# Peptides against a protein of PDB entry 2ODG, part 75

Target 1, 89 residues: chain A of PDB entry 2ODG
Amino acid sequence: MTTSQKHRDFVAEPMGEKPVGSLAGIGEVLGKKLEERGFDKAYVVLGQFLVLKKDEDLFREWLKDTCGANAKQSRDCFGCLREWCDAFL

## One batch from the design tools (peptide; made by RFdiffusion4, then SolubleMPNN)

Design b2_p23_8_s3 (from b2_p23_8, 17 letters changed)
Fold by OpenDDE base, seed 2:
Structure b2_p23_8_s3 (fold): chain B 89 residues (1-89), chain A 23 residues (1-23)
Amino acid sequence: as target 1 above (89 residues)
Amino acid sequence: SEEERRKILEELRKEAEKLAEEK
């Protein structure tokens, strides 16, 4: 499976203050929903990812419940955070 | 288990609600 340029851009560098919408799989619609729930920065979602001990099923289910992400969106977001952590954590 | 997952998701939902209130 191939990754998007958005994914590659995110995993290539420290995320710093990047908005939640910079995560692969998180577009404008999902980003706004996440922001409304207090997840305005990518690092806040990273925090949730880490609290869940990087569990894919739990994270993807949480993302679906929180912002309505579909299977592809949650998979892309999870993969984005996993690979970022592999590089920088 | 499904019960454990439910509990985890419920706690995460509560955390999210708190974050939303602080926004």
Scores: peptide ipSAE 0.138, ipTM 0.696, DockQ to the pose 0.873
Fold by OpenDDE base, seed 4:
Structure b2_p23_8_s3 (fold): chain B 89 residues (1-89), chain A 23 residues (1-23)
Amino acid sequence: as target 1 above (89 residues)
Amino acid sequence: SEEERRKILEELRKEAEKLAEEK
């Protein structure tokens, strides 16, 4: 499987104050839903990723429950955060 | 286990609710 340019852009640099919508797999629809639930910045989602000890199944299920992400969206988002952590954490 | 997973997700939902209230 190949990554998107959005993924590559995110994992290439510190995320700082990037909005949640900058995460791979998180489009406008999912981004708005996440923001409504208080997850407005990418680093807030990163926090949840870390609290779950980087467990893929738990994170992807959480994302599905929180914003309705489908399998591909949750996979892309997980992969984005995993690779970001590999580079910067 | 399924029970453990359920508890984790439940706590995460509570955290999300707190964040939503702040917004």
Scores: peptide ipSAE 0.134, ipTM 0.690, DockQ to the pose 0.899
Fold by OpenDDE base, seed 1:
Structure b2_p23_8_s3 (fold): chain B 89 residues (1-89), chain A 23 residues (1-23)
Amino acid sequence: as target 1 above (89 residues)
Amino acid sequence: SEEERRKILEELRKEAEKLAEEK
């Protein structure tokens, strides 16, 4: 499947202090919901991704439960973090 | 496995509540 430019931009460099909205699949609506729950930075979501031991089903379910992400949004976000970790972790 | 998944999600929910309080 084809990735977005947003995905490519995120996986190309260390994430540092990038906001949660910089993650692929996380638009303005989901970003605001995540920020309201304390997930303001991409690295906080990365933390949960790692706590779940990079399990796709668990992470996507968590993301859906936390901010209401649909299947495509959770897929894009998971893929973004997976590829970032493959490059930098 | 279903029970283990429930426990994991419950812990993550607790963490999220703490993060929301700190905001």
Scores: peptide ipSAE 0.135, ipTM 0.691, DockQ to the pose 0.858
Fold by OpenDDE base, seed 5:
Structure b2_p23_8_s3 (fold): chain B 89 residues (1-89), chain A 23 residues (1-23)
Amino acid sequence: as target 1 above (89 residues)
Amino acid sequence: SEEERRKILEELRKEAEKLAEEK
């Protein structure tokens, strides 16, 4: 699968205080829903990703249940966090 | 905020339970 520029921009540097919407697959709609559930920063979603031990199925299911992410959105978000962790964690 | 924190913790607990069931 190919990645977006948004993905490449995110995985290229420490995420710091980047908003949740900076994650690949997370646009305005999903970002707002995540923020409403307390997941306003990318690092909060990273925390969930790590709590789930980087399990793709569990994370993607969580994302779907939490903000209604579709298959592509959850895939993009998972891949974004996985590659970020590979580089910086 | 307190509300935001509560929501985060609640969601994490739910997912932790799912993780435990998967293992």
Scores: peptide ipSAE 0.079, ipTM 0.635, DockQ to the pose 0.054

Design b2_p23_8_s4 (from b2_p23_8, 12 letters changed)
Fold by OpenDDE base, seed 3:
Structure b2_p23_8_s4 (fold): chain B 89 residues (1-89), chain A 23 residues (1-23)
Amino acid sequence: as target 1 above (89 residues)
Amino acid sequence: SEAERQAILEKLREQAEKLAAAK
């Protein structure tokens, strides 16, 4: 339903080399944690999203376990990747 | 099942560790 401008900016164009922090729901705090775990680019997180076959519950749980994302953050991130894939995958 | 879900998540955690090590 309602999305942020950050979400709209991300889903509007190819992902390229955008940093992980460009994903909706991923701020500086979560971004740094993800980078420390090797997820420095948005496309690396996209990879996990795809490996999980776009399953929302699995992805959001993974994100929570990996960087401590709360329910809203994981929801926003999932939605961002889902809509990006709908447009470009 | 929950067991299957946990197994999948565990595999992803292992992959994350590899990425962290290669950073």
Scores: peptide ipSAE 0.188, ipTM 0.750, DockQ to the pose 0.871
Fold by OpenDDE base, seed 5:
Structure b2_p23_8_s4 (fold): chain B 89 residues (1-89), chain A 23 residues (1-23)
Amino acid sequence: as target 1 above (89 residues)
Amino acid sequence: SEAERQAILEKLREQAEKLAAAK
């Protein structure tokens, strides 16, 4: 599979204060749900990703449970964070 | 195990609820 421009934009630079919606796979609908659950910044979701020790299955299941992400959305989000960490962590 | 996975997910749900309440 291939990546989106949104993915490439996110993994290319430090995430700083980017909103949660900047993550690949997280659109307006999922972003709003995440924000309502306290995950307003991308780095908060990164935190959850790291707490889960970067485990794909656990993270994707958590994301699904938290905001209703489907398989593609959770996969895209996971891949985005994984590659960001590979570059900057 | 599956049981352990579910226990982890449950704890994560609780953390999410705490964040939501603090918002």
Scores: peptide ipSAE 0.185, ipTM 0.747, DockQ to the pose 0.937
Fold by OpenDDE base, seed 2:
Order: structure tokens, then sequence, then C-alpha cells
Structure b2_p23_8_s4 (fold): chain B 89 residues (1-89), chain A 23 residues (1-23)
């Protein structure tokens, strides 16, 4: 699958304190919803991803339930975290 | 805040339980 520049920018370096909105698939609307639920940093969402043992279905379902992400948004976010982990974890 | 931290922890735990149940 093709990726966005946003995805490439995220997976290219340690995420540090990057905001949740820096994740691929997470735009302004979803970002604000996630922040309101306490997921203000990308690494908090990473934490959820890791707790779920990188399971795609569980993570994407969680993201949908948490902020209303659609299929593409959840897929993009999952792929972003997966590739980041492959490079840096 | 502490309340926000606790809420995050609870959310993570809930999802972890779903993972366990799926195994």
Amino acid sequence: as target 1 above (89 residues)
Amino acid sequence: SEAERQAILEKLREQAEKLAAAK
C-alpha cells in the first residue's frame, strides 16, 4: 500500500513527545477527541498498541471506539505505529 | 491530572482484558 508523507515523517525518527495528531490517520478532529480522552501524545497511543500486542483488529477497533476513526484512519494509524516499532522498538 | 492518568490506565486495562479473552 501507498503511504502519506505524514506517515513517512513519523516512522523516520524517534517519536519523542510528538502530539497524537502527528500519527498518520489522526487529523485535527480525531486528535482533539483523543486528547480529550487523555491520549494527547503519540506515545500514549503507542502504549495502547503495545498493550494489545500489536494486534491490528483489536487496535483498530479500539481506535474506532475511542475517537470514531473510520477504516482508513485506523488502518493508517496502525500501519504508522507498526512501522515505527519495526524501526525503533 | 491524576484523574486523567487513572482513566488512561483503566482504558488500557480494559483493552488488555479483551486481548486475554480472545486468546
Scores: peptide ipSAE 0.129, ipTM 0.691, DockQ to the pose 0.053
Fold by OpenDDE base, seed 4:
Order: C-alpha cells, then structure tokens, then sequence
Structure b2_p23_8_s4 (fold): chain B 89 residues (1-89), chain A 23 residues (1-23)
C-alpha cells in the first residue's frame, strides 16, 4: 500500500501541536468539522485512537460518525496514527 | 459484540458533545 507525502511527513516526527488537518486523510473539509467538534489538534484525535485501544474498526467508525470521513479518509487517518504510535509510543 | 461496540461508540459521542459544548 502506497502512502502519501502527508502521511510520511506526519509519522516522521513528534506531532506536538500540529493541527488536526496534518493527519493523513484529513483535508480542509474534515478538518473544519473536527475542529468544530473540539478536535482541533492531531493529539486530540490521537487520544481517541488510544482510548479505543487502537481498534481499527471502532476508530474508523468513530471518525465517520464525527466528521463524515469516507472509507479512504478513515483508512489513511488510522494508518497515519498507527504508524506514528509504532515510532513514538 | 455489536452491543458492546455500540455502547463504546455512544460513550465517545457523549464525550465529544461535552467537548464541543465546552469549546
């Protein structure tokens, strides 16, 4: 599976205060929706990912429910967080 | 199970609503 440069940029370093839109699969549309729901930073979404114990199905369903992410967007976002955690947790 | 899955999602939705309201 091929990843985007956006994915590679995100997983390469600590996320710090990066905005939610820095996550792979989260563009301007989804980012704005997430921000409106209080998920303005990538680490807030990371928090949900971890609360769900890194379960892919649960996380992707949550993301769809929260911001309307489609299958590819939720897949990309999940993969981004999974690989970031593998590197930095 | 499906019931457990839905319970988890409902809890997350509730927390998200609280977060949004506090923003």
Amino acid sequence: as target 1 above (89 residues)
Amino acid sequence: SEAERQAILEKLREQAEKLAAAK
Scores: peptide ipSAE 0.180, ipTM 0.744, DockQ to the pose 0.868

## One batch from the design tools (peptide; made by RFdiffusion4, then SolubleMPNN)

Design b2_p24_1_s1 (from b2_p24_1, 11 letters changed)
Fold by OpenDDE base, seed 4:
Structure b2_p24_1_s1 (fold): chain B 89 residues (1-89), chain A 24 residues (1-24)
Amino acid sequence: as target 1 above (89 residues)
Amino acid sequence: MEEEKKLIEEGVRKAKELLEKEKE
């Protein structure tokens, strides 16, 4: 599948304290909702990704329930974190 | 790399805490 430049930019380097909106699939709308729920940094969403043991279905369902992400948004976000972990974990 | 590791650990901790808060 084809990835976005946003995805490539994120997986290319350590995430540090990047905001949650830096994640692929997470725009302004979803980012604000995640921030309201306490997931204000990308590393906190990564934390949830790891808590769910990198399970795609669980993570994507969580993201949908938490911020209203659609199928593409949750897929993009999951793929972004998966590839980041493959590179840096 | 160690700083990144610390952030990841913090992220896991925060995620767990947030999930527990939602369950309460």
Scores: peptide ipSAE 0.663, ipTM 0.915, DockQ to the pose 0.955
Fold by OpenDDE base, seed 2:
Structure b2_p24_1_s1 (fold): chain B 89 residues (1-89), chain A 24 residues (1-24)
Amino acid sequence: as target 1 above (89 residues)
Amino acid sequence: MEEEKKLIEEGVRKAKELLEKEKE
């Protein structure tokens, strides 16, 4: 498996108030849909990730239902948050 | 670090609130 530079950039530092689009797997299209649902910052999506107890199936299904993420996009986003938590939580 | 923790707590709170609104 391989990661993107976007993933590496995100997991390398505290996320602060980075926009939701900073998450790996979340481009402009998915980001706008997440923002419309109230998930405008990466830390809010992290909040959902934690509420779901870091469960991969639950999170990826939620992401799919919320913004239409495909399998790769949801995998990338989940992995991004998981590795960020491993580094900073 | 403290500011980061505050944001994480806020994120959890907001996520819960959004989920409740979608259930209604």
Scores: peptide ipSAE 0.662, ipTM 0.915, DockQ to the pose 0.955
Fold by OpenDDE base, seed 3:
Order: sequence, then C-alpha cells, then structure tokens
Structure b2_p24_1_s1 (fold): chain B 89 residues (1-89), chain A 24 residues (1-24)
Amino acid sequence: as target 1 above (89 residues)
Amino acid sequence: MEEEKKLIEEGVRKAKELLEKEKE
C-alpha cells in the first residue's frame, strides 16, 4: 500500500493548528463528526493518539467509535499520525 | 518548536478532558 498526497503533505511539516480534516483518512464527513465531538484540530486527535500510547488497535477502534471511520480511513489516519510523530517527536 | 510543543500538550489535555466529559 502507498500513501496519499494528503498523507505526505501532513507528515512533511509541523501540524500547527491544522484542522482535523487535514489528517489522512479524515474527509469532510468524518471531520465534521470529529469536530462535533470536540476534536476540531489535528493536534487534539494527536493528543488522543498519545493518550492511547500510540496503540494502533486502541486508536483505530476509538476513531471508528467516535466518527464512524472504516478500516481504510482509520488505518490512514493512524499511519499519518505515527509517521508525523516519527518525524517531529 | 516551542509553540508546536505547546500545541501538543494542549492536545493531550483537551483529549483527556473530552474523554472525561463523554464518560459523564
């Protein structure tokens, strides 16, 4: 599997205050649902990712339960955050 | 760099708060 341009754009630079929809795997639909739950910025989802100790299963299940992400969407989002952390943390 | 670190810390804090709020 290859990554998307959206993934590459996100992991290439500090995320700053990018909206949650900037995360790979998070489109308009999922982004709105995350925003409704209070996860409006990518750094807040990163916060959840870190709270879950970067555990893939826990994070992907959380994402599914929170916004209805499917397997590909949760995989893309997890991978996006993991690689960002590898580069900047 | 420092600003990014502050945002990450804020993200962790906010995530924890949101989780606690959801449990209420």
Scores: peptide ipSAE 0.660, ipTM 0.914, DockQ to the pose 0.950
Fold by OpenDDE base, seed 1:
Structure b2_p24_1_s1 (fold): chain B 89 residues (1-89), chain A 24 residues (1-24)
Amino acid sequence: as target 1 above (89 residues)
Amino acid sequence: MEEEKKLIEEGVRKAKELLEKEKE
């Protein structure tokens, strides 16, 4: 499997206050839905990722239920956060 | 990096709060 440039850009540096749409797998459509639910920043989604103990199945299911992410989008988002944590946490 | 940690902690807190709201 290959990663996107968006993924590489995100995992290369601290996320700071980057918008939720900066996460791999999260485009404009999913980003707006997440923002409507209060997940406006990438660090808030990271928060959920950590609350779920970095469990892939739980996180991806949550993402699907929350914003309608498909399998690829949820996989990309999970992988993005996982690799970011490996680098910075 | 301490600033980053603070944001992460805030993210965890906010995520928990949002989850509680969704239960209502």
Scores: peptide ipSAE 0.662, ipTM 0.915, DockQ to the pose 0.946

Design b2_p24_1_s2 (from b2_p24_1, 12 letters changed)
Fold by OpenDDE base, seed 2:
Formats: sequence, C-alpha cells, structure tokens
Structure b2_p24_1_s2 (fold): chain B 89 residues (1-89), chain A 24 residues (1-24)
Amino acid sequence: as target 1 above (89 residues)
Amino acid sequence: MEEEKKLIEEGIKKAKELLEKEKE
C-alpha cells in the first residue's frame, strides 16, 4: 500500500515532542479527542503502542475506542508508528 | 538520542498511567 506524505515526513526523523496530530491518520478532530484523553504528544501514543506490545488489533481497537478513529485512520496511525520503530528502535 | 529515549520512556509511563486511570 502507498503511504501519505504525512506518513513519510513522520517516519523520516526522530519524533521528539511532535504533537499527536503529526501522526498519519490523525487529523485535527481525532487529535483534539486524543489530547482530551491525555494523549497530547506523538510520543505518548508511541508509549501506548509499545505498552500494547505493538499488537495491531489491540492498538487499532484502542484508538477507535479512544478517539473514534475509523479503519483507515487506525491503520495509517499503526503503520506510521510501526515504521518509525523499525527505523529508530 | 538520549533525549529521544527519555521521551519514549516518559511516553510509556504516561500511557500506563492513563490506562489505569480509565479502568477506574
């Protein structure tokens, strides 16, 4: 599957303190909902991703339940974090 | 690189805390 430029921009460099909205699949609406739940930075969502042992089903379900992400949004976000980890962890 | 590792550790910590908070 092809990726977005947003995805490529994220996986190309350390994430530092990038906002949660920098993650592929996470727009302004989903980002605000995640921030309201305490997931304000991309590294916090990465933390959740790692806590869930990089399990795709668990992570995508969590994302759906937490901010209402649809299948494409959760897939894009998961893939973004997976590829970032492959590059930097 | 050390700063990045620190942020990852903090992210894991915060995620765990938030998860426990939501279970209550």
Scores: peptide ipSAE 0.641, ipTM 0.908, DockQ to the pose 0.929
Fold by OpenDDE base, seed 5:
Structure b2_p24_1_s2 (fold): chain B 89 residues (1-89), chain A 24 residues (1-24)
Amino acid sequence: as target 1 above (89 residues)
Amino acid sequence: MEEEKKLIEEGIKKAKELLEKEKE
């Protein structure tokens, strides 16, 4: 599968205080829902990703339950964080 | 990457806190 430019842009550099909407798979709709739940920054979602020990099923299920992400959105977001971690952790 | 590390730690902390809030 191919990745989006959004994905490539995110994994190319430290995330710093980028908003949650900077994550691949997280558009305006999902971003707003995540922000409403307190996940306003990408690093907070990264925190959740790490708390779940980078488990794909757990993370994608959490994302679905938290903001209603579909399979593609959760897959894109997971892949984005996984590859970011591979590059910077 | 020290500042980044601090943000990651903060993110983990906040995520854990938010998880607990959702469970309550």
Scores: peptide ipSAE 0.647, ipTM 0.910, DockQ to the pose 0.948
Fold by OpenDDE base, seed 4:
Structure b2_p24_1_s2 (fold): chain B 89 residues (1-89), chain A 24 residues (1-24)
Amino acid sequence: as target 1 above (89 residues)
Amino acid sequence: MEEEKKLIEEGIKKAKELLEKEKE
């Protein structure tokens, strides 16, 4: 499988206070829904990812339930955070 | 580097708070 440029851009540097929409798989629609639920920054979604012990099934199900992410979107977002953690944590 | 660590800790804290809020 290949990654998107958006994924590569995110995992290449510290995330700082990047908006939630900077995560791979999270577009305008999903980003707005996440923001409405209080997940306005990428580091808050990272927080949830870590709270769920980096479990793929739990995280992807949470993302689906929280903002309506489909299988590809949740896969892309999970992979983005996993690779970021491998590089910076 | 330390600043990034602080944000990660804040993210974990906020995520936990949001989850608890949804359970209320």
Scores: peptide ipSAE 0.644, ipTM 0.908, DockQ to the pose 0.955
Fold by OpenDDE base, seed 1:
Structure b2_p24_1_s2 (fold): chain B 89 residues (1-89), chain A 24 residues (1-24)
Amino acid sequence: as target 1 above (89 residues)
Amino acid sequence: MEEEKKLIEEGIKKAKELLEKEKE
């Protein structure tokens, strides 16, 4: 299993005010749906990730229910946030 | 890093607010 360049770019630096679409697994379609639900920035999705105590199943199910993410997309997004937290929190 | 912390805290706050809105 390998990560994408998008993943590597995200976990390499503080996220600041990066848009939600900067997260691995979150493309244009999912990003727009997340933005419509109020999750416009990556740090807001990180907030949800932390509220859910970094629980993979809870987070991935939430992401699926919120924007229609499939298994790969939710896995990529979760992994992206997990590794970012490992590096910066 | 302090600015980053502030954004993270704001993200947590906003996520909680959005969760409550979706419950309504």
Scores: peptide ipSAE 0.646, ipTM 0.910, DockQ to the pose 0.949

Design b2_p24_1_s3 (from b2_p24_1, 11 letters changed)
Fold by OpenDDE base, seed 3:
Order: structure tokens, then sequence, then C-alpha cells
Structure b2_p24_1_s3 (fold): chain B 89 residues (1-89), chain A 24 residues (1-24)
């Protein structure tokens, strides 16, 4: 399998204040929905990822419930955060 | 553990609602 350039760009550096839309799998539509729910920055979603103890099933279900992410979108987002944490956490 | 899963899910739901309310 291969990752997207968006994924590689995100995991390559500290996320800082990057918007939620910078996460792989999170496009304009999902990003706006997340922002409307208070998840405006990537680090807020990271927080949920960590609160859920990095559990893939829990996180992907949360993401689906929160913004309507499909299987690929939630997979891409999870993978993005997991690999970012492997590098920087 | 199922009990842990349920607790975490409840917490996440609560957190989501609180964050949403911050924007109201």
Amino acid sequence: as target 1 above (89 residues)
Amino acid sequence: MEEEKELIEEGVKKAKELLKKELE
C-alpha cells in the first residue's frame, strides 16, 4: 500500500496550529463539519485520538459519528495520526 | 475491555457535546 502526499506532508513535521483539514482523509466537507462540532484544529482531533487510547476502531467510529467520514476517510485519518504520533509523541 | 470501551465512548460523546456548545 501507498500513502498520499497529504499524509506524508502531515506526518513530516510538528502539527502546531494546523487546521483539521490538514489531516489525511479530511477534506473540505468533513473539515467544515468537524469545525462546526468544535474540532477546528488537527490537535483537537489528536486529543480525541489520544483519549481513545489510539484505538483504531473507537477512533474511526468516533470520526464517522462526528462528521460522517466513510471507511477510507477514517482509515486515512487514523493512519495519519498514528504515524504522526510514532514520529513526535 | 468492554467496560473500558463503554466508559471511553461515553467520555468522547460528552466531550463532543461540550465542544459543540462552546461554539454556540
Scores: peptide ipSAE 0.205, ipTM 0.745, DockQ to the pose 0.062
Fold by OpenDDE base, seed 2:
Structure b2_p24_1_s3 (fold): chain B 89 residues (1-89), chain A 24 residues (1-24)
Amino acid sequence: as target 1 above (89 residues)
Amino acid sequence: MEEEKELIEEGVKKAKELLKKELE
């Protein structure tokens, strides 16, 4: 599997106040849906990732249920957060 | 602000429910 430049840009530095749309796999449509549910910053989604103990299946299911992410979108988002955590947690 | 809190709480609750089912 290969990663996108969007993924590489996200995992390369502290996420700070980056918007949820900066996460790999989260485009304009999914980003707006997440924002409507209160998940406007990437770190709020990170919080869910950590609550779910970094479990891939659980996180991807949550993301699907929350914003309608498809398999690729949820995979990309999970991978983005996993690799960010590997670097900064 | 209260609406935002409720939205986040709902999201967290959904995640916790998934975790509970995984542990069963």
Scores: peptide ipSAE 0.294, ipTM 0.799, DockQ to the pose 0.120
Fold by OpenDDE base, seed 1:
Structure b2_p24_1_s3 (fold): chain B 89 residues (1-89), chain A 24 residues (1-24)
Amino acid sequence: as target 1 above (89 residues)
Amino acid sequence: MEEEKELIEEGVKKAKELLKKELE
């Protein structure tokens, strides 16, 4: 499978204060829903990813339950965080 | 913000509940 440019841009550098919408798979709709739940920065979602011990199924389920992400959106977001962690964590 | 903190805590709790179920 291939990745998006959005994915490549995110995994290429430290995330710092990047907004949650900078994560692959997180568009305008999901971004707003995450922000409404307090997850306004990418690093807050990273926190949940780490709390769930980087488990794909658990993280994707959490994301779906939190903002309504579909299978592709949750897959893209998970892959984005996984590869970022492989590079910087 | 206290309200924001509560929202985050709810989100964390949800994640921890999923993890707990996975371990059972």
Scores: peptide ipSAE 0.290, ipTM 0.799, DockQ to the pose 0.123
Fold by OpenDDE base, seed 4:
Structure b2_p24_1_s3 (fold): chain B 89 residues (1-89), chain A 24 residues (1-24)
Amino acid sequence: as target 1 above (89 residues)
Amino acid sequence: MEEEKELIEEGVKKAKELLKKELE
């Protein structure tokens, strides 16, 4: 599968204070829902990713439950965080 | 492994609730 430019932009540099909407798979709608739940920064979602021990099924289910992400959105977001961690963690 | 999954899920739930509460 091909990654998006959004994915490539995210995994290329330190996360810093990037908003949650910077994550691949997280558009405006999902971003707003995540922000409403306290996940306003990408690093907060990273935190959940790490707490869930980088488990794909757990993370994707969490994301679905939290903001209503569909299969593609959750897959894209998971892949984005996984590859970021491979580079910087 | 199932026990671990349950503990993690409970933690995630608590985290979500706490974060949401902070914004209210």
Scores: peptide ipSAE 0.213, ipTM 0.749, DockQ to the pose 0.087

Design b2_p24_1_s4 (from b2_p24_1, 11 letters changed)
Fold by OpenDDE base, seed 3:
Structure b2_p24_1_s4 (fold): chain B 89 residues (1-89), chain A 24 residues (1-24)
Amino acid sequence: as target 1 above (89 residues)
Amino acid sequence: MAEEQKLIEEGIEKAKELLEEEEK
């Protein structure tokens, strides 16, 4: 299957100060919930991804617990961060 | 491993607390 344009846009360049809503799988609803928990920038979520040692199950569970992400949303977000790290870390 | 998961989760919680402290 193909990735979304949102995914491609995110993984194509340095993350910088991009808002959390720039992550694939993170729409307005999830973005607001993440921001309320202090995760206002994509790099903060990246931090959690790295703290969890890039483990898919742990990260997706964390995301679900933190903002209520469903399976597709957490999968898209994980894939986005994984591919970004493959390109820039 | 379940043990590693537990340690990571505890670490994340501690990290969150530290971040909150830095924000006063």
Scores: peptide ipSAE 0.182, ipTM 0.718, DockQ to the pose 0.085
Fold by OpenDDE base, seed 5:
Structure b2_p24_1_s4 (fold): chain B 89 residues (1-89), chain A 24 residues (1-24)
Amino acid sequence: as target 1 above (89 residues)
Amino acid sequence: MAEEQKLIEEGIEKAKELLEEEEK
């Protein structure tokens, strides 16, 4: 499987204060929904990812339930956070 | 901020529920 440029851009550097919409798989629609739920920064979603012990199924289910992410969106977002953690955590 | 805290707490609780479900 190939990754998007958005994915590569995110995993290439510390996420700092990047908005939630900078995560791969999180577009304008999902980003707004996440922000409405208090997840305005990528690091807040990272927090959930870590609380869920980096479990793919749990995280993707959470993301789906929280913002309505489809399978591809949740997969992309998970992969983005996983690889970021592999590099920086 | 109080509203935001509530929303985050709801998210955390949801995550905890998912963990519990997997443990079962």
Scores: peptide ipSAE 0.236, ipTM 0.775, DockQ to the pose 0.097
Fold by OpenDDE base, seed 2:
Structure b2_p24_1_s4 (fold): chain B 89 residues (1-89), chain A 24 residues (1-24)
Amino acid sequence: as target 1 above (89 residues)
Amino acid sequence: MAEEQKLIEEGIEKAKELLEEEEK
């Protein structure tokens, strides 16, 4: 499996105030839906990832239920946050 | 601000529910 440039760009540096749309797997459509639910920043989604104890299945299910992410989108988003945490958490 | 807080709390609750379901 390969990662996207978007993934690599995200995991390479501190998250800071990056918008939710900067997460791999989160495009314009999903980003807008997440923002409407209060998840406007990537770090808010990170919070959910941590609450779910970094569990892949739980996080991907949550993301699907929250914004309608498909399997690839949720996988990409999970992988992005996992690798970011490995580097910075 | 109150509305945003409510949205976040709903998100947290959903996550906690998923966690509880897995623990069963």
Scores: peptide ipSAE 0.246, ipTM 0.779, DockQ to the pose 0.145
Fold by OpenDDE base, seed 1:
Structure b2_p24_1_s4 (fold): chain B 89 residues (1-89), chain A 24 residues (1-24)
Amino acid sequence: as target 1 above (89 residues)
Amino acid sequence: MAEEQKLIEEGIEKAKELLEEEEK
């Protein structure tokens, strides 16, 4: 399986203040829904990822419940955060 | 700001519920 350029751009550098929409799998629709729930920055979603102890199934379920992410979107977002953490955490 | 904090806390609570369900 391959990754997107969006994924590669995110995992290549410190997260900083990047918006939630910079995460792979999070487009405009999901981004707006996440922002409405208070998750406006990528690092806030990272926080949830860490609270869930980096568990893939739990995180993807949370993301689905929170913003309606489908299987591919949640997979891409999870992979993005996992690889970022592998590099910087 | 208070509303935003409330929303985040609700998200955290949901995450904790998922963890509890996994432990059952």
Scores: peptide ipSAE 0.238, ipTM 0.775, DockQ to the pose 0.122

